Peptides against a protein of PDB entry 4N7V. Designs and how they scored, part 56

Target 1, 222 residues: chain A of PDB entry 4N7V
Amino acid sequence: TLRSITSPLVAHRLKPIRQKTKKAVVSILDSEEVCVELVKEYASQEYVKEVLQISSDGNTITIYYPNGGRGFPLADRPPSPTDNISRYSFDNLPEKYWRKYQYASRFVQLVRSKSPKITYFTRYAKCILMENSPGADFEVWFYDGVKIHKTEDFIQVIEKTGKSYTLKSESEVNSLKEEIKMYMDHANEGHRICLALESIISEEERKTRSAPFFPIIIGRKP

## One batch from the design tools (peptide; made by RFdiffusion4, then SolubleMPNN)

Design b2_p15_3_s3 (from b2_p15_3, 7 letters changed)
Fold by OpenDDE base, seed 3:
Structure b2_p15_3_s3 (fold): chain B 222 residues (1-222), chain A 15 residues (1-15)
Amino acid sequence: as target 1 above (222 residues)
Amino acid sequence: DKEWEEELKEFEKSL
């Protein structure tokens, strides 16, 4: 099943973006829908041959073939759907479209990893919890120049000197210089606070069913 | 844009 290889993409709260590659254009629209335009070149002109339009919650996929399958010239936005439209739920998406859905999903996840959900200013650093999940990216920008980037897979450290390295295990973290451990401790505290706030705010958001509370900014730069 | 092309290169191979 599609669900065995990916979850429905989540494009909520993401800003519009359009990214072109050789074979595709992927977009997040103002509506927070995600579009994958499959591009074919013919006579030195690029045409959109197929479009997957995915709802912001990833659960609905609308597929159409512009201009009766002849293709529509590539433009600055997806071509409008015409009369030949197929609509699928996530669980009913034909297998032939699964790779394209995964492409959209991975793109969205990448965008999410770079999209602030919570910005938290401490006395020593600007902390940012990103939108991706599970294991949201967490960045700490210390005012003295030290930077820490935590992901689900690694921790990147940039020291004052500009020395950069990546930590992938607890043993490597434990082997850090004492001064770097102090930065890590602060980063971890900021991370804990952001996660706690995310939980609390998300619960209140669920209860009120109002406009989204995120992204939020907590505190201010000293 | 160049960054995105590199990051998505692996995914595009599957299209």
Scores: peptide ipSAE 0.034, ipTM 0.665, DockQ to the pose 0.136
Fold by OpenDDE base, seed 2:
Structure b2_p15_3_s3 (fold): chain B 222 residues (1-222), chain A 15 residues (1-15)
Amino acid sequence: as target 1 above (222 residues)
Amino acid sequence: DKEWEEELKEFEKSL
């Protein structure tokens, strides 16, 4: 099943964006829907041959073929739905479209990993918890130039000297020099606070059922 | 964005 290889994409709270590659254009619309336009080139002109339009919650996929499959000239937005419009739920999506859905999903996940959900200013750093899940990216920009980037898979450290390295285990973290451990301790505390606030705010948002609270900025640069 | 194009390269090839 599609569910065994990916979860429904989640594009809520993401800003509109349009990314062109060689074979496709992927975009997040103002409506927070995601569109994959499959592009073909004929005589130095690019045409959109197929469009997948995915709902913001990833659960509904609308597929259509511009101009009966002849294609529509590539423009600054997806072409209007024409000919052979099909609508599927996530669990009923034909296998032939799974790779294209995965493409959209990976794009959205990438955008989410770069989209601030919580920005928290401490005395020493700007901390940012991102929108991606599970295990959201967490960045700490110390005002003295040190940077720590935490992902689900690794921790990247950039020191004042510009020296950069990646830590992939707890043992490597424990082997850090004392001066670097101080930065790591601060980063971890900021991370803990952001996660705690995310939980509290998300619960309140659920109860309120109104406009989204995120993204949120806590504090200000000293 | 060149960064995103590179990161999506593998999936683009499968289209």
Scores: peptide ipSAE 0.033, ipTM 0.673, DockQ to the pose 0.135
Fold by OpenDDE base, seed 4:
Parts: structure tokens; sequence; C-alpha cells
Structure b2_p15_3_s3 (fold): chain B 222 residues (1-222), chain A 15 residues (1-15)
């Protein structure tokens, strides 16, 4: 099943973006819907031959073929659906579209990993918890120039000198120089706080059913 | 799908 290889994408709270590659254009719209435009070149002109429009919650996929499959000239936005529109739920999406959905999902996850959910200013750093899940990216920009980037898979450290390295295990973290451990400790504390705040705020959002509280900024640069 | 992975890598570079 599609669910066995990916979860429904979540584009809520993401800013509009449009990114083009050779074969596709992926967009997050103002509506927070995600569009994948499949591009074909013909006579030195790019045409959109197929569009997957995915709802912001990832659960509904609308597929259409512009101009009855003849294609629509590539523009600054996806072409509007006209005829022969197919609408699928996530679980009913035909297998032939799974890779395209996965592509959209991965793109959205990437955007989410770069989209601040919580910005928290400490005495020493700007901490940012990102929107991606599970295991949201967490960045710490120390005011002295040190940077720590935590992902689900690794921790990247950029020292004041510009020296950069990646840590992939607890043993590597434990082997850090004492001076770097201090930064790591601070980063971990900031991370803990952001996660705690995320939980509390999310619960309040659930209770109030109001407009999203995120993104949120806590504190200010000293 | 190698084709889509390549496309994704291009997106990653542009973000």
Amino acid sequence: as target 1 above (222 residues)
Amino acid sequence: DKEWEEELKEFEKSL
C-alpha cells in the first residue's frame, strides 16, 4: 500500500513556494495545497502534461491532464483543472501515481524541515524547531558563530572556525571536545524546551479550535 | 525510483 511507504503529506502553515526541475514543478499554493506538475519539452517549449493536486492534509489527490493530455504551456502557476478530473483518497490512489506522491511528500517534508515552528531565543543562541515530523529538525545558532543542526539522522556542528562535522551516534557525541559539549548541552536544553512548548501549545490549539498558534517566537535576541 | 530521486536532489539544491 501507499501507506506502507509514506504517510499523507502535511502542508499546513507552509508558505507558498514554487520549485522547478527538469521534469517537474512542485508548488505549495496559497491554499496550502501541493501541486506536482509533470513537465515535457516539445519544440523548445515546456508543457504541463499531468498535474497532481494534493490537499493540505495529504488525504485527497486530484489528478488531471491539461488540454486533454495535449499539455498546457508551463506558467507561473499550475493550470486549472478542466475535464477528466480524477479524485482519489490517499488510500485509493492508483499505484502508478505513488512515486509522484512520494516525491511531493518528500518535497513537503524538506520544506517543513526548513520552516520554523518555534523560534526560541536564549541568552546564547537562537533556537529553531522546524515543522517536519517525526523528529523535527532543530537548529541552534549561537551568537558567537557556532551552529548546531540536529536532525533525526545526525547532528551537524559548525565551529567558530568554520570547521564542520557530522555526528551519527551517541558515542561520537560523547567523544566531543569539552568546549563543544557545552554548546551541545545548551542546544539540548533549548531543544527540550521547544518540544515542551510545542506540546503545550498544540494542546491549547486542540482545545480552542482557533487559528493556528504556530509559528511562534519566544523571547528576543539579547 | 531513480528518476524522481534525481529530481528531488535538484529541489534540495534549490531550497
Scores: peptide ipSAE 0.036, ipTM 0.672, DockQ to the pose 0.774; fails the geometry check
Fold by OpenDDE base, seed 5:
Structure b2_p15_3_s3 (fold): chain B 222 residues (1-222), chain A 15 residues (1-15)
Amino acid sequence: as target 1 above (222 residues)
Amino acid sequence: DKEWEEELKEFEKSL
């Protein structure tokens, strides 16, 4: 099943974006829906032959073929669904569309990893917890030029000198120079605080049934 | 799948 290989994408709170490659354009709309436009070239003009429009919660997929399958000229936004429209739930999506859904999902996950959920200014750094899950990316931009980027899979360090390296194990982290460990300690503290705030705010949001509280900014740059 | 992986790499470069 599709569910066995991917979860429904989640595009809530994401800003609109449109990215083009050779064969596809993927968009997050103002509505927080996600569109994958499949592009073909004919006579030096690009045409959208197929569109997958996915709901913000990933559970509904609307597939249509612009201009009766002849294609619609590529524009600055997806073509309107006018011809040959099919609507599927996530669990009923035909297998032939799974690859395209996965493409959309991976793109959304990437965007989420670059989308601030919580920005927290400390005395020494700008800390940013991102929207992706599980294991949201966490970035720390120290005012002196050091950068630490934590993901579920690795920690990237950029030193003041511009030296950059990636740590993939606890052993490597433990082998860091003492001066770098100080930055790591601060990063970890900021991370803990952001996670705690995320939990508290999310719970309050759930209780009040209010509009989204995120993204938030806490503190200010000194 | 490989084709979409290459396309995704191009997206990653643009973000």
Scores: peptide ipSAE 0.035, ipTM 0.671, DockQ to the pose 0.796; fails the geometry check

Design b2_p15_3_s4 (from b2_p15_3, 6 letters changed)
Fold by OpenDDE base, seed 4:
Structure b2_p15_3_s4 (fold): chain B 222 residues (1-222), chain A 15 residues (1-15)
Amino acid sequence: as target 1 above (222 residues)
Amino acid sequence: DEEWEEDLKEFEESL
């Protein structure tokens, strides 16, 4: 099943973006829908041959072939759907489109990993919890130049000197120099606080059913 | 923009 390889993408609260690659253009629209435009080159012109338009919650996929499959010249936005539109739910998406959906999902996840959900200013750092899930990225920008970037897979440390290294295990974290451990401890505390705030705010958001509370900024730079 | 292109390269290869 498609679910065995990816979850429905979530593009809520993401800013519009359009990213061109050689084979595709992927966009997040103002509507928070995600479009994958499959691009082919013909006579030195790029044409959009196929479009997957995915709802902001990832559950609805609309597929169409511009100009009856002849293609539409690549422009600054996806071509509008015309005739012969197919609409699928996530669970009913034909297998031939799974790779394309996965591409969109990965793109959205990448954007989410770079999209602040909570910004928290401490005495020593700017902490940022990102939108991606599970295991949201967490960045700590210390005012003295140290940076810590936590992902689900690793922790990257950039020291004041510009020395950078990646930690992939608890053992490696435990082997850090004491000076770096202090930064890590602060980062972990900031992370804990952001996660706690996320939980509280999300619950209130659920109760109020109002406009999104996120992104949120807590505190200010000293 | 360039950073995004690099990040998406791996994803594009999967298409």
Scores: peptide ipSAE 0.031, ipTM 0.656, DockQ to the pose 0.166
Fold by OpenDDE base, seed 5:
Structure b2_p15_3_s4 (fold): chain B 222 residues (1-222), chain A 15 residues (1-15)
Amino acid sequence: as target 1 above (222 residues)
Amino acid sequence: DEEWEEDLKEFEESL
């Protein structure tokens, strides 16, 4: 099943974006829907031949073929659905569309990894917890030029000198110079605080059933 | 699948 390969994408709170690639254009709309436009070139003009429009919660997929399958000229936005519209639930999506859905999901996940959920200013750094899940990316921009980027898979460090390296194991983290460990300790503290705030804010959001509380900014740059 | 991975890499570099 598709569910055994990927979860429904989640595009809530994401800003609109449009990215052209070699074979597709992927967009997050103002409605927080996700569109995958499949592009083909004919006579030096690009045409959208197929569109997958995915709901913000990833559970509904609308597929249509612009201009009766002849294609619609590529524009600054997805073409409106007019012809041969099919609507599927996530669990009923035909297998032939799974790859395209996975592409949309990966795109959304990438955008989420670059989308601030919580920005926290400390005495020494700007900390940012991102929207991706599980294991949200966490960035720390120290005011002195050091950067730490934590993902579920690795930690990237950029030192004051511009030296960059990636740590993939606890042993590598433990082997860091003491100066770098101080930055790592601060990053870890900021990360813990952001995760705690995320939990508290999310719970209040659930109780209040109000408009989204995220993204949020905590503190200010010194 | 490889083609989509390249497209995603290009996208990531553009962000």
Scores: peptide ipSAE 0.030, ipTM 0.677, DockQ to the pose 0.851
Fold by OpenDDE base, seed 1:
Structure b2_p15_3_s4 (fold): chain B 222 residues (1-222), chain A 15 residues (1-15)
Amino acid sequence: as target 1 above (222 residues)
Amino acid sequence: DEEWEEDLKEFEESL
């Protein structure tokens, strides 16, 4: 099943973006829908041959072939759907489209990992909890130039000198220099606070059923 | 698939 290889993508709260690659253009629209335009070159002109438009919750996939499958010239936005439109649910998506869906999903997940959900200014750093899940990325930008990036898989440290290294285990974290441990301790506290705020705010969103509260900014730059 | 991995890398670098 498609679910065995990916979950439905979630594009909520993402800013519009359009990114071109060699074979595709992926867009997050103002509607928070995701479009994958499959591009082919012919006579030095790029044409969109196929479009997958995915709902913001990832559950509905609309597929169309511009200009009766002849293709439509690549433009600054996806071509409008034409007469021959297929609509699928996530669980009913034909296998031939699974890879394209997975591509869209991975793109969205990448964008989410770089999209601030909570920005928290401490006395010493700018802390940022990202939108990706599970295990949202957490970045700490210390005002003195130290940077810490936490992911589900690793912790990256960038020292004041620009020296960068990655920690993949608790033992490596414990082996850090005492000076770096102080930054790590602060980063961990900032992370805890951001996760606590996320929980509280998400619960209030659930209760109010209003517009999204995220992204939020807590505190000010010193 | 290697083709999509290259495209994803390009996306990552562009974000």
Scores: peptide ipSAE 0.028, ipTM 0.677, DockQ to the pose 0.896; fails the geometry check
Fold by OpenDDE base, seed 2:
Structure b2_p15_3_s4 (fold): chain B 222 residues (1-222), chain A 15 residues (1-15)
Amino acid sequence: as target 1 above (222 residues)
Amino acid sequence: DEEWEEDLKEFEESL
């Protein structure tokens, strides 16, 4: 099943963007829908031959073929639905479209990993918890130039000198020099606070059912 | 734009 290889994409709270590659254009619209435009080149002109439009919650996929499959000239936005419009639920999506859905999902996940959910200013750093899941990316930008980037898989450290390295185990973290350990301790505390705040704010958002609370900024740069 | 193109390359190759 499609569900065995990916979950429904989640594009809520993402800003509109349009990214062109060689074979496709992927967009997040103002509506938070995701569009994949499949592009082919003929006589030095690019044409959109197929469009997948995916709902913001990833559960509905609308597929259409511009100009009866002849294609529509590539423009600054997806072409309007014309011919051969099909609508599917996530669980009923034909297998021939699974790779294209997975492409959209990976794109959205990448955008989420770069989209701030919580920004927290401490005395020493700007901390940012991102929108991706599970295990959201967490960045710490120290005002003195040190950077720590935490993902689900690793921790990247950039020192004041510009020296960069990646830590993949607890033993490597424990072997850090004392001066770097101080930065790591601060980063971990900032991370803990952001996760705690995310939980509290999400619960309150669920109760109120009003406009979204995220993204949120806590504190200010000293 | 250039950063995104590199990040999406592996995904595009799967199409």
Scores: peptide ipSAE 0.031, ipTM 0.657, DockQ to the pose 0.165

Design b2_p15_4_s1 (from b2_p15_4, 8 letters changed)
Fold by OpenDDE base, seed 3:
Structure b2_p15_4_s1 (fold): chain B 222 residues (1-222), chain A 15 residues (1-15)
Amino acid sequence: as target 1 above (222 residues)
Amino acid sequence: DFDKKLEELTDEYLK
């Protein structure tokens, strides 16, 4: 099943974007829907041959073939749907579209990993918890130039000198110089606080059933 | 970096 490969994508709170690649144009619309335009080139002109439009919660997929499958010239926005529109639920999506859905999902994950959910200013750093899940990216920009980027898979450190390295195990973290450990400790504390706040705010958001509380900014640069 | 990663995803999923 598709569900065994990927979960429904989640594009809530993401800003609109339109990104062109060689074979596709992928967008997040103002409606927070995700749109994949499959592009082909004919006689030095690019045409949109197929469009997947996915709801913000990932559960509904609308597929259409512009201009009766002949394609529509690539423009600054997705082409309007034709009369021949197919609509699927996530669990009923034909297998032939699974790879394209995965593409959309991975795109959204990438965007989410770069989308601030919580920005927290400490005495020493600007901390940012991103929107991706599980294991949201966490970035710490120290005012003195040190940067720490935590992901689910690794920790990247950029020192004042510009020296950059990646840590993938606890043993590597433990082998850090003492001065770097101090930065890591601060980063970890900021991370803990952001996660705690995320939990609390999310709970309040659930209770109120109001507009999204995120993204939020806590504190200000000293 | 973002553009490069997206291009890589495109090549991977949309062959």
Scores: peptide ipSAE 0.621, ipTM 0.964, DockQ to the pose 0.920
Fold by OpenDDE base, seed 1:
Parts: sequence; structure tokens; C-alpha cells
Structure b2_p15_4_s1 (fold): chain B 222 residues (1-222), chain A 15 residues (1-15)
Amino acid sequence: as target 1 above (222 residues)
Amino acid sequence: DFDKKLEELTDEYLK
């Protein structure tokens, strides 16, 4: 099943974006729907041959073939749906579309990893907890130029000199220079606080059932 | 970085 491969994508709270690649244009619309336009080139012109439009909660997939399958010239927005529209639920999506759905999902995951959920200004750094899950990315931009980027898989450090390296184990973290460990300690504290706040705010959001509380900014730039 | 990663995803999933 598709569910065994990926979960429904979640595009809530994501800002609109339109990104062109060689074979596709992928977008998050104002409606927070995700749109995949499959592009083919013919006679030096790009045409949209197929469109997948996925609901913000990932559960509904609308598929259409512009211009009766002949394709529609690529424009600055997805082509309007035609009369030949297929609508599927996530669990009823034909297997032939699974790879394309996965593409959309991975795109959303990528966007989420770059979308601030909590921005927290400390005395020394700008901390950002991102929207992706599980294991949201966490970035710390120290005002003196040091940067730490934590993901589920690694920690990237950029020092004042511009030297960059990646840590993938606790052993490597423990082998850091003492001065870098101080930055790491601060980053970890900021991370802990952001996670705690995320939990508290999410709970309040659940209780109030009002407009979303995220993204949120805590503190201010010095 | 974002653009590169997306292009890689495109190549991986949309053959």
C-alpha cells in the first residue's frame, strides 16, 4: 500500500512557493494545496502534461491531463483543471501515481525542514525549530557568526572561520574543541526550550481550537 | 542547497 511507503503529506502553515525543475514544477498554493506539474519539452517549448493537486492534509489527490492530454504550455501558475478530472483518496490512489505522490511528499518535507515553526532569540543566538517531523530540524545562528544545524541524522557546525564539518555520532560530538562545546551546549539548551514550548503551545492550540498559533517568534533580535 | 536537493528528488522520483 501507499501508506506502507509514506504517510499523507502535511502542508499546513507552509507559505506559497513555486519551484521549477527539469521534469516538473512543484508548488504550494495559497490554499496550502500541493501541486505537481509534470513537464515535457517539445520544440523548445515546455508543456505541462499531467497535474497532481494534493490537499493540504494529503488525503485527497486530484489528477488531470491538460488540453486532453496534449499538454498545456508551461506558465507562471498551474493550468486550470479540465473536464477529465480524477479524484482519489490517499488509500485509493492508483499505484502508477505513487512515485509522484512520494515526490510531492518529499518536497513538502524539504520545505518543512526550512520553514520556521518557532523562532527563539537568546542572548547569544537566533534559534529556529523547523516544521518537519519527526525530529524537526533545529538551527542556531550565533550573533558572532557560528552556526549549528541539527537534524535527525547529523549535526553540522560552521565556525567563525567558515570551517564546516558534520557530526554523526556522540563520539564525534565529544571530540569537539572546548570552545565549540560551549556553542553546542547553548544550542542544546535552546533546542530543549523550543521543544518544551512547542509542546505547551500545541496543547493550548488543541484546547482553544482557534486559529493556529504557529509560527511563533519568542524574543527579539538584539 | 534547496534547489539542488529538489533537483535530486526530481531525478529520483520522476524518471
Scores: peptide ipSAE 0.624, ipTM 0.964, DockQ to the pose 0.913
Fold by OpenDDE base, seed 5:
Structure b2_p15_4_s1 (fold): chain B 222 residues (1-222), chain A 15 residues (1-15)
Amino acid sequence: as target 1 above (222 residues)
Amino acid sequence: DFDKKLEELTDEYLK
C-alpha cells in the first residue's frame, strides 16, 4: 500500500512557493495545496502534460491531463483543470501515481525543513526549529558567525574561519574541540527549549481550537 | 542547496 511507504503529506502553514526542475514544476499554492506539474519539451516549448493536485492534509489527490492530454504551455501557475479529471483518496490512489505522490511528499518535507516553526533569540544566537517531522531540523546562527545545523541524520558545523564539517555519530561530537563544544551546548539548550515550547503551545492549540499559533518568534535579537 | 536537493528528488522519483 501507499501508506506502507509514505504518510499523507502535510502542507499546513507552509508559504506559497513555485519551483521548477527539469522534469516538473512543484508548487505550494495559496490554499496550501501541493501541485506537481509534469513537464515535457516540444519544439523548444515546455508543456504541462499531467498535474497532481494534493490537498493540504495529503488525503485527496486530484489528477488531470491538460488540453486532453496534449499538454498546456508552462506558465507562472498550474493550468486549470478542464478535462480528464480524476479524484482519489490517499488510500485509493492508483499505484502508477505512487512515485509522483512520493515526490510531492518529499518536496513538502524539504520545504518544511526550511520553514521556521519557532524562532528563538538567545543572548548568543538565533535559533530556529523547523516544521518538518519527525525530528525537525534545528538551526542555530550565532551572532559571531558560527552556525550549527541539526537534522535527524547529522549535525553540520560552520566555524568562524569558514571551516565546515558534518558529524554523524556521537563519537565525532565528543571529539570536538572544547570551543566548539560550547557552541554545541548552547545549541542543544536552545533546541530543548524550542521542543518544550512546541509541546506546550501545541497542547494549548488543541484545547483552544483557535487559529494556529505557529509560526512564533520568541525573544529579540540583542 | 534547496534547488540541488529538489533536482535530485526529481531525478529519483520522476524518471
Scores: peptide ipSAE 0.623, ipTM 0.964, DockQ to the pose 0.890
Fold by OpenDDE base, seed 2:
Structure b2_p15_4_s1 (fold): chain B 222 residues (1-222), chain A 15 residues (1-15)
Amino acid sequence: as target 1 above (222 residues)
Amino acid sequence: DFDKKLEELTDEYLK
């Protein structure tokens, strides 16, 4: 099943974006729906041959073929659905579309990893917890130029000199110079605080059932 | 970086 490969994508709270690649244009619309436009080139003109439009919660997929499959000239927005329109639930999506759905899902995950959920200003740094899951990305921008980027898989450090390196194990973290350890300690504390606040705020959102609280900004740059 | 990663995803999933 598709569910055994990936979960429904979640595009809630994401800002609209339109990104062109060689073979596709992928978008998040104002409605928070996700659109994948499959692009083909003919006589130096790009045409949209197929469109997948996915609901913000990932559970509904609308597929259509512009101009009866002949394609529609690439424009600044997806073409309107006119021909060969099909609507599927996530669990009823034909297997031939699974790779394209996965593409959309991975795109959304990428966007979420760059979308701030919590911005927290400390005395020394701007900390940002991102929207992606599981294991949201966490970035720390120290005011003196040091940067630490934590992901589920690694920690990237950029020092004042511009020297950059990636840490993939606890032993490597423990082998850091004392000066760098101080930055890491601060980053870890900021990360802990952001995770704690995320939990508390999410619980309040659940209780109130009101408009989303996220994204939020805590504090300000000194 | 974002553009590069997306292009890689495009090549991987939309062959």
Scores: peptide ipSAE 0.619, ipTM 0.963, DockQ to the pose 0.913

Design b2_p15_4_s2 (from b2_p15_4, 7 letters changed)
Fold by OpenDDE base, seed 2:
Structure b2_p15_4_s2 (fold): chain B 222 residues (1-222), chain A 15 residues (1-15)
Amino acid sequence: as target 1 above (222 residues)
Amino acid sequence: DFQKELEELTDEYLK
């Protein structure tokens, strides 16, 4: 099943964007729906041959083929659905579309990994917890130029000198120079605080059932 | 960057 290889994508709280690649244009609409436009080039003109439009909760997929399958010239927005329109639920999506759905899902995950959920200013740094899950990315921008980027899989460090390296084990973290450890300690503290705040705020959102609280900014740059 | 990562995803899934 599709569910065994991916979960429904979640595009809630993401800002609208339109990003062109060589083979596709992907968008998050104002409605928070996700669109994948499959693009082909003929005589130096790009045409949209197929469109997948996925609901913000990932559970509904609308697929259509513009201009009777001949394609519609690439424009600044997805073409309107006119031909060969099909609507599927996530669990009823034909297997031939699974890879394209996965593409859309991975795109959303990428966007979420770069979308701030919590911005927290400390005395020394701007900390940002991102929207992706599980294991949201966490970035720390120290005011002196040092940067630390934590993901589920690794930690990237950029030092004042511009030296950059990646840490993938606790042993490597423990072997850091004392000066770098100080930055890491601060980053870890900020991370813990952001996670705690995320939990508390999410619980309040659940209780109030009001407009979303995120994204949120805590403090300001000194 | 974002564009590079997206291009890699595109190449991976839309062959």
Scores: peptide ipSAE 0.691, ipTM 0.971, DockQ to the pose 0.896
Fold by OpenDDE base, seed 3:
Structure b2_p15_4_s2 (fold): chain B 222 residues (1-222), chain A 15 residues (1-15)
Amino acid sequence: as target 1 above (222 residues)
Amino acid sequence: DFQKELEELTDEYLK
């Protein structure tokens, strides 16, 4: 099943974007729907041959083939759907579209990993918890130039000298110079606080059933 | 770079 490969994508709270690649144009619309335009070049002109439009919660997929499958010239927005439209639920999506759905999902995750959910200013750094899940990316920009980027898979450190390296195990973290450990400790504390606040705010959001509380900014640069 | 990462995803999924 598709569900065994990926969960429904979630595009809530993401800003509109349109990004062109060689083979596709991917968009997050004002409606927070995700659009994948499959592009083919013919006679030095690019045409949209197929469009997948996915709801913000990932549960509804609308597929259409512009101009009766002949393709529509690539423009600054997705072509409007016409008569030949198919609509599927996530669990009823034909297997032939699974790879394209995965592509859309990975695109959304990429955008989410770069979209601030919580920005937290400490005495020493700007901390940012991103929207991706599970294991949201966490970035710490120290005011003195040090940067730490935490992901589910690794920790990247950029030192004052510009030296950059990636840590993938606890043993590597423990082998850091003491001065770098101080930055790591601060980053971890900021991370803990952001996660705690995320939990509390999410709970309040659930209770109030109001508009999204995120993204939020806590404090200000000193 | 976002564009580079997206191009890599495109190549991976839309070969």
Scores: peptide ipSAE 0.690, ipTM 0.971, DockQ to the pose 0.899
Fold by OpenDDE base, seed 5:
Structure b2_p15_4_s2 (fold): chain B 222 residues (1-222), chain A 15 residues (1-15)
Amino acid sequence: as target 1 above (222 residues)
Amino acid sequence: DFQKELEELTDEYLK
């Protein structure tokens, strides 16, 4: 099943974006729907041959083939669905579209990994917890130029000198210079605080059923 | 960076 491969994508709270690649144009619309436009080139003109439009909660997939399948010239927005429209639920999506759905999902995750959920200013750094899950990215921009980027898979460090390296194990983290460990300690503290605040705020959202509280900014730059 | 990562995803999923 598709569900065994990926969960429904979640595009809530994401800002609209339109990004072109060689083979596709992907978008998050004002409605928070996600669009995948599959692009083909004919006679030096790019055409949208197929569109997957996915609801913000990932549960509804609308697929259409512009201009009766002949394709529609690539424009600044997805072509309107006029003909050859199919609508599927996530669990009823034909297997031939699973890879494209996965693409959309990974795109959304990429956007989420770069979308601030919590921005927290400390005495020494700007800390940002991102929207992606599980294991949201966490970035720390120290005011002196040091940067730490934590993901589920690695930690990237950029030192004052501009030297950059990636850590993928606890052993490597433990082998850091003492000066860098100080930055790491601060980053970890900021990370813990952001996660705690995320939990508290999310719980309040649940209790009050209010409009989304995120994104949120805590503190101010010194 | 974002463009590069997206291109890699595109190549991976939309062959």
Scores: peptide ipSAE 0.693, ipTM 0.971, DockQ to the pose 0.919
Fold by OpenDDE base, seed 1:
Structure b2_p15_4_s2 (fold): chain B 222 residues (1-222), chain A 15 residues (1-15)
Amino acid sequence: as target 1 above (222 residues)
Amino acid sequence: DFQKELEELTDEYLK
């Protein structure tokens, strides 16, 4: 099943975006729906041959083929649905579309990993907890130029000199220079605080059942 | 950076 290889994508709270690649144009619409336009080139003109429009909760997939499958010239927005529109639930999506859905899902994950959920200004750094899950990305931009980027898979450090390296194990973290450990300690504290705030705010959001509280900014740059 | 990552993703899933 599709569910065995991916979960429904979640595009809630994501800002509209339209990004072109060689083979596709992917968008998050104002409605927070996700749109995948499959592009083919003919006579130096790009045409949209197929469109997948996915609901913000990932559970509904609308598929159509512009201009009867002949394609519609690529424009600054997805072509409007015409005739022969197919609508599927996530669990009823034909297997032939699974790869394209996965593409959309991974795109959303990528966007989420770069979308601030909580921005927290400390005395020394701008900390950002991102929207992706599980294991949201966490970035720390120290005001002196040091940067730490944490993901579920690695920690990337950029030092003042511009030296960059990636840490993938606890032993590597423990072997850091003392000066860098200080930055790491601060980053970890900021991370802990952001996670705590996320939990508290999410619980309050659940209780109120109002508009989303996120994204949130805590503090200001000194 | 984002564009590069997206291009790689596109190549991976939309061959």
Scores: peptide ipSAE 0.694, ipTM 0.971, DockQ to the pose 0.899

